# Peptides against a protein of PDB entry 7PB4, part 198

Target 1, 105 residues: chain A of PDB entry 7PB4
Amino acid sequence: KMLNIKEYKEKLLSTLGEFLEDHFPLPDRSVKKKKKNIQESSVNLITLHEMLEILINRLFDVPHDPYVKISDSFWPPYVELLLRNGIALRHPEDPTRIRLEAFHQ
Target 2, 218 residues: chain B of PDB entry 7PB4
Amino acid sequence: DALQMAVGYFEKGPIKASQNKDKTLEKHLKTVENVAWKNGLASEEIDILLNIALSGKFGNAVNTRILKCMIPATVISEDSVVKAVSWLCVGKCSGSTKVLFYRWLVAMFDFIDRKEQINLLYGFFFASLQDDALCPYVCHLLYLLTKKENVKPFRVRKLLDLQAKMGMQPHLQALLSLYKFFAPALISVSLPVRKKIYFKNSENLWKTALLAVKQRNR

## One batch from the design tools (peptide; made by RFdiffusion4, then SolubleMPNN)

Design b2_p15_8_s1 (from b2_p15_8, 6 letters changed)
Fold by OpenDDE base, seed 1:
Structure b2_p15_8_s1 (fold): chain B 105 residues (1-105), chain C 218 residues (1-218), chain A 15 residues (1-15)
Amino acid sequence: as target 1 above (105 residues)
Amino acid sequence: as target 2 above (218 residues)
Amino acid sequence: MEELEVLEEIKLRLS
């Protein structure tokens, strides 16, 4: 049973990853290399999959404070997507922090 | 030139020392408005000003006025649109600004230089359908973006669920009709054969401006 | 809540 659960989890993660890549890909920022000086901080945006992993891990690792600080690597549309779909919640006092929703049915 | 000075003002922000901050702001805003409506703006100017309008740097009134004058001389950069969507989601702009942005995006859609990256935002836009204020405009945008490859069973289900919740809205019907066109097997419901897809085009704030842009680019 | 349940719910909400 445990092996089946692990296998199922892996399959689900893989399937979810593929789904996220297919339907919610990051836009290719053509880094126009030209003018040197605008330190557009080449902050590498993380994938939606990676963002979810961070949120999930935080929920399980630190259940009493499951909030993650929104970094510059968090693409704002992804944050909005998660919030709108009820997957994530903003901290009531600190809008720069989000948590995975407690899917308590 | 006056336009460069105006754009520079908005980009760099008001210099602290000016006692007449409001007068200066109004002067520069009028400059941008005048040029935009007469000649249109360069893609670079739109890039800068669009981000400013959505960043929350200025008040809602100013942001609204800036968005209303985001009229291209020739084209709008796709990159500007992608960046704008990002700013829209940071939460520093009002709901009315968001609505205006989507209206603008639909109105200016044909003037965007390329669509490859915008098409990647399809899933994001689709998720925005649940916002009642945005829904009509997002439907129109999706109608313009939708390809056969975007028509998936789960999206059909979501649209039907939305229709069940909101009723048979003309904009939803238009999008569903397109979905049925691409994937008739996924939509068994008889949709009324609407010969005319009526998106609220009548309220296009840019109708006159768009005609002028088309005439200049001929 | 099991991690699997969380993943399933996320998938359900996105799909």
Scores: peptide ipSAE 0.671, ipTM 0.928, DockQ to the pose 0.350
Fold by OpenDDE base, seed 3:
Structure b2_p15_8_s1 (fold): chain B 105 residues (1-105), chain C 218 residues (1-218), chain A 15 residues (1-15)
Amino acid sequence: as target 1 above (105 residues)
Amino acid sequence: as target 2 above (218 residues)
Amino acid sequence: MEELEVLEEIKLRLS
């Protein structure tokens, strides 16, 4: 039963990953390397999958403080997506922090 | 160039030392407005000003005015739109600004140079259908963006669920009709044959401006 | 709460 659960989890993760890649891909930042020194800090955006992994891991690793600070690597549309779908919640006092929604509540 | 100075002002922000900040702002805003409505703006100018309008750097009134004058001389860069969507989600924009942005996006859709990256945002836009204020405009946007590849069973379900919740809205029907066109097997419900698709933006703020742009680019 | 349940719910909400 446990093995089946692990396998199912892995399958679900994989399926979810594929789903996220298919339907919520990052825009291709064609960084036109125009040499102009505007250090637009090429903040590498993380995938929605990676973002969710961070949120999930935080929920399980630190259940008493399941909030993750929104970094520059968090693409704002992804944050909005998660919030709108009730997958994530903003910290009531700190809008720069989000948590995975407690679905079991 | 007066326009360059105006754009530069908005980009760099008000210099603290100006005693008459409001007058200066108004002057530059009027400059942008005048050029935009007369000649349109260059893609680079739109790129800068669009981000400013959505960044929350200025007040809602200013942002609204900037958005209203985001009229291209020729084209709008797709990259500008993608960036704008990002700014839209940072939470510094009012609801009215968001609505205005989507109205603008629909109105200016044909003037966007490419649609590939915007199409990647399809899922994001689709999720925005849940916002009652945005829904009509997002439906219109999706109507413009939707390709056969975007028509998926789960999106059909979501649209039908949304229709069940919101009622039979013309904009939802329009989108559903398009979905049915691309994937008739996914939509078993009979959609009323509407002779004319009506979106709320039929009377967009930019109608006259867009006509002028089209005339200049002929 | 099982991680699996969380994943299922996320998928459900996104799809």
Scores: peptide ipSAE 0.673, ipTM 0.928, DockQ to the pose 0.351
Fold by OpenDDE base, seed 4:
Structure b2_p15_8_s1 (fold): chain B 105 residues (1-105), chain C 218 residues (1-218), chain A 15 residues (1-15)
Amino acid sequence: as target 1 above (105 residues)
Amino acid sequence: as target 2 above (218 residues)
Amino acid sequence: MEELEVLEEIKLRLS
């Protein structure tokens, strides 16, 4: 039974990852290295899958403070997507922090 | 060039305590407006000014005026649009600015040089349908973006759920009709045969400007 | 079990 749950979890993670890649991919930043000092924020954006992993891990690792600080690697449209779909919540006092929604409360 | 000076002002921000900060800002804003409406702006100028308008660097009134004059001379870079969407989501712009941006995006859609990256944002735009203020304009945008490959069962379900919640809105019906055209098997619901797809285009602020752009590029 | 439920709910909300 435990093995079946682990296998199911792995399958679900894989399926979710594929779904996220198919429907919510990052835009290809054409690194037009044109020399103009447009600070193209050289910040490496993380995938939506990676963002969710961070939020999930924080929820389980630090349940008393499940908030994650929004870094420059967080693509703003992903943050908006998660908030709009009720998957994440902003900290009531600090808008730079978000948490995974507590679906079981 | 007066335009270069104006763009530079907005990019670098108001330097120190000139007593006439507001007058200087107004002068540069009028310069941008005049050039944009007469000749259009270069893609590079739009790239800079669009980010400024959505970044929250200036007040809502200034941002609105900048956004209203984002008229291309020839084309708008797709990259500028993608960056703009990012700024829109940071939360430093007003709700009215967001609405105006989507109106602008629909109005200027044909002048965007490429659509490949914008098409990747399809899922994000689709999620924005839940925003009541944005919904009419997002429906119009999705109508322009939708290809057969975008029509998925889960999106059909979400559209039907949204229709159940908000009623049979003309903009939503237009989008559903397009979905039915691409994938008739996914939409079993009898949509009223509307011969004319109607999006509220009544207040296209850029109608005259767009005609001028088309004439210059013929 | 709690993590699995979270994943299922995320998938449900996005799909």
Scores: peptide ipSAE 0.673, ipTM 0.930, DockQ to the pose 0.352
Fold by OpenDDE base, seed 2:
Structure b2_p15_8_s1 (fold): chain B 105 residues (1-105), chain C 218 residues (1-218), chain A 15 residues (1-15)
Amino acid sequence: as target 1 above (105 residues)
Amino acid sequence: as target 2 above (218 residues)
Amino acid sequence: MEELEVLEEIKLRLS
């Protein structure tokens, strides 16, 4: 039974990863157009999968303060996507912090 | 030139020493508006001003006016659109600005130089269908973007669920009809054969400007 | 709440 749960979890993670990659890919920012002066802040954006992993880990590691600070690595459309779909919530007093929604609370 | 000074003002912000900040702002805004409607803006100017309009640097009234004059001389850079979508999601712009942006995006769609990166945003735009204020314009945008590869069972389900909630909206019916065209096996529901795909095109704020752009680029 | 349940719910909300 435990082996089946682990296998199921792995399968779910894999399936979710593929789904996220297929339907919510990052834009290719690599079009470094040669024009020198656009300080395109070389901020490395994380994938939606990585963003979710951070939120999930925070929920389980620090359940009394499950909020994550939005960094420059968080692509704003991903944040909006999670908020719109009820997967994440903004902190009521600090809009720069988000948490994973408590689905079973 | 006057346009470069105006764009520079919006980019760098008001120089501290100007006693009449509001008059200076209005002067530069009128300069941008005049050039945009008469000649259109260069892709670089649109890139700068579009970000400013969506960044929340200025008030809603100013942002709205800037966005309304984002008229290309020739083309709009796809990169500008992708960046704009990012700014739109930061939450510093009003709901009305978001609506206006999608209206603008639909209106200017043919003037965007490439669509490859915008097509990657398909999933994001699709999720925006849940916003009642955005839904009509997002449907139109998706109608323009949708390829056979985008028509997935889960998206069909979501559209049908949305239709169940919102009713048989013309814009939603138009998108569903396109989905049925690409994947008839996924949509068993009989859609009314609407001969005319009706999107609210009658309210295109840029109709005259678009005609002028097309004439200049012939 | 189990991690598995969280993942399932996320997938459900995105799909």
Scores: peptide ipSAE 0.672, ipTM 0.928, DockQ to the pose 0.350

Design b2_p15_8_s2 (from b2_p15_8, 8 letters changed)
Fold by OpenDDE base, seed 3:
Structure b2_p15_8_s2 (fold): chain B 105 residues (1-105), chain C 218 residues (1-218), chain A 15 residues (1-15)
Amino acid sequence: as target 1 above (105 residues)
Amino acid sequence: as target 2 above (218 residues)
Amino acid sequence: MKELEVLEAIKERLS
């Protein structure tokens, strides 16, 4: 029974990763290094998978304060996507913080 | 150049020394509006002003006016659109501005130089169908973007669920009809054969301007 | 078990 659960979890993680890559990829920032607009081009955006990993880890590591601060590495459309689908919630008093929804409650 | 000065004003913000900030703002806004409607704006000008309109730097009235005059002389850069979508999601613009942006995006769709990166945003736009205010315009946008490879079983399910919730909306029916065209095996429900695809954007705020742009680029 | 449930819920909401 436990082996089946582990195997299922691994399969689910793999399938989810592929799904996220296929349907929610980051836009190719053709960083044409034209010199002038330096500031916006330097921020490395994380994948949706990485964003979810951060949110999940925070939920389990710090359950009493499961909120993650939105950094510049968080692509705004991903944040919006998670909020719209009820996967994440914005902090009621601090719009710069989001948490994973507690699906197990 | 008056236009360059106006764009520079919006980009850099008001210079502290102006006694009448409102008059100066109005002057520059009128300059942008006049040039945009007469000649259109260069892609670089649209890039700057579009971000300003969506960034929340100015009030909603100003942002709305700027967005309404985002009329290209020739083309709009795809990169500008991608950046704009990002700004739209930061939450500093009003709901009405978001609606206006999608209307603008649909209206200006043919003037966007490339679609490769916009196509990568398909999943994001699809998720925006859940917003009742945006849904008609997002359906239209998706109708323009949808390729066979975008028609997936889970998206079909979501569209049908949305239809069950919202009813048989003309814009949703149009999108479903396109999905059925690409993947008839995924949609078993009979869709009414609509002779005319109806999207709410039939009355384009930019109709006259777009005609002028097309004439200039012939 | 809790992690699996979270992953399932995320997948369900996105797909």
Scores: peptide ipSAE 0.661, ipTM 0.928, DockQ to the pose 0.366
Fold by OpenDDE base, seed 5:
Structure b2_p15_8_s2 (fold): chain B 105 residues (1-105), chain C 218 residues (1-218), chain A 15 residues (1-15)
Amino acid sequence: as target 1 above (105 residues)
Amino acid sequence: as target 2 above (218 residues)
Amino acid sequence: MKELEVLEAIKERLS
């Protein structure tokens, strides 16, 4: 039974990763345009998968404060996506912090 | 150049030392508006000003006026659009600005140089259908973006669920009709035979400007 | 709350 759960979890993680990559890819930032537009923040954006991992880990590691600070590595459309789909919630007093939704409460 | 000075003002921000900040801002805004409506703006100018309008650097009134004059001389860079979408999501712009942006995006869609990166945002735009204020304009945008490859069973389900919640909205029906065209097996529901696809006319704000742009680029 | 249940819920909301 435990082996089956682990295998199922691995399969789910794999399928979720593929799904996220297929339907919610990062935009191809053509790194190449040399023009000094200030807003090309050299900040490496993380994938939606990585963002979800951070949120999930925080929920389990620090359940009394499950909020994650939105960093520059968080692509804003991903944040909005998670909020709109009821996957994440903004902190009521600090809009720069988000948490994973408690799906089973 | 007056336009360069105006763009520079918005990019660098108001110089604190100016005694008449409001008059200076209005002067530069009028300069941008005049050039945009007469000649259109270069892609680089649109890139700068679009980000400024959506970044929340200025007040809503100023941002609205800037966004309304984002009229291209020739083309809009898709990179500018992708960056703009990011700024929209940061939460520093008003709901009305978001609506205006999507109206602008639909109106200017044909002037965007490439669609490859915008197509990558399909999933994001699709999720925005849940926003009641954005839904009509997002449906129109998705209608323009949708390819056969985007029509998936889960998206069909979501559209049908949305229709069940919102009712038979003309913009939803238009998008569903397109989905049925690409994937008839996924949509078992009989859609009303609509003689005309109906979207809210987002182009009305820029109708004259768009005609002028098309004439200049012929 | 099991991690698996969270993953399933996320998948359900995105798909």
Scores: peptide ipSAE 0.660, ipTM 0.928, DockQ to the pose 0.350
Fold by OpenDDE base, seed 1:
Structure b2_p15_8_s2 (fold): chain B 105 residues (1-105), chain C 218 residues (1-218), chain A 15 residues (1-15)
Amino acid sequence: as target 1 above (105 residues)
Amino acid sequence: as target 2 above (218 residues)
Amino acid sequence: MKELEVLEAIKERLS
């Protein structure tokens, strides 16, 4: 039974990853090299998969404070996507923090 | 030139020393408006001003006016649109600004230089259908973006669920009809064969401006 | 909440 659960989890993770890559890819930022001064903050955006992993891990690692601070690596459309789909919630007092929804309902 | 000064003002922000900040702002805003409606704006100017309008740097009234004059001389950079979508999601702009942006995006769609990156945002735009205020315009945008590969069973289900919730809205029916065209097996329901697809944005704020742009680029 | 249940719920909401 446990092996089946692990296998199922791995399959689900893989399937979810593929789904996220297919339907919610990051835009290719063609960093045009030329104009030096636009500090396009070379902040590497993380994938939606990575963002979800962070949120999930926080939920399980720190259940009493499951909020994650939105970093510059969080692509704003992904944050909006998670909020709109009821996957994440903003902290009521700090809009820079989000948590994974408690799907227990 | 006056336009460069105006764009520079918006980009760099108001210089502290001007007692008449509002008059200066209005002057520069009028400069941008005048040039935009007469000649259109360069892609670089649109890039700068579009981000400003959506960043929340200025008040809603100013942002609205800037966004209304985002009229291209020739083309709009796809990169500008992608960046704009990001700013839109940061939450510093009003709901009305968001609606206006999508209206603008639909209106200016043909003037965007390429669509490859915008097409990658398909999933994001599709999720925005849940916003009642955005839904009509997002449907129109998706109608323009949708390819066969975008028509998936789960999206069909979501559209049908949305229709069940919101009723048979013309914009939603238009999108569903396109979905049925690409994947008839996924939509078993008889959709009324509407000869004319009616989107709310048929009479956009930029009708006259768009005609002028098309004439200049012939 | 089991991690699996969370993953399923996420997938369900996105798909």
Scores: peptide ipSAE 0.661, ipTM 0.927, DockQ to the pose 0.351
Fold by OpenDDE base, seed 2:
Structure b2_p15_8_s2 (fold): chain B 105 residues (1-105), chain C 218 residues (1-218), chain A 15 residues (1-15)
Amino acid sequence: as target 1 above (105 residues)
Amino acid sequence: as target 2 above (218 residues)
Amino acid sequence: MKELEVLEAIKERLS
């Protein structure tokens, strides 16, 4: 039974990863570095999969404070996507912090 | 150049604490408006001003006026659109600004130089169908973007669920009809054969401007 | 089990 759960989890993770890659890819920041706008800090955006991993890990690692601070690596459309689909919630007092929705409550 | 000074003002903010901040703002805004409606704006100017309009740097009234004058001289950069979508999601713009942006995006769609990156945002736009205020305009945008490969079973389900919730809206029916065209096996529901795809195009704020742009680029 | 349920819920909400 445990082996089946692990295998199922791995399959689900893989399927989710593929789904996220297929339907919610990052835009190619082909920042054509035209010489003049040097200041666009090449902030490396993380994938939606990575963002979800961070949120999931925070929920399980620090359940009393499951909020993650939105960094510059968080692509705003991904944040909006998670909020709109009820996957994440903003902190009521700090809009720069989000948490994974407690699906078990 | 008056336009460069105006764009610079919006980009860098007021240099001098001039007592007449409002008069200066209005002067520069009128400069941008006049040039945009007469000649259109360069792609670089649109890139700068579009970000400003959506960043929340200025009040809603100013942002609305800037966005209304985002009229291209020739083309709009796809990169500007992708950046704009990002700014919309930061939460510093009003709901009305979001609606106006999607109206603008639909109106200016043909003037966007490329669509490859915008097509990658398909999933994001599709998720925005849940917003009642955005839904009509997002449907129109998706109608323009949809390819056969975008028509997936889960999206069909979501559209049908949305139709069940909102009723048979013309914009939603138009999109569903397109989906049925690409994937008839996924949509068993008899859609009324609406011969006329009616997106509320009648209130295009840019109709006159678009005609002028097309005439200049011929 | 809790992590699996979370993953399933995420998948369900996105798809």
Scores: peptide ipSAE 0.661, ipTM 0.928, DockQ to the pose 0.368

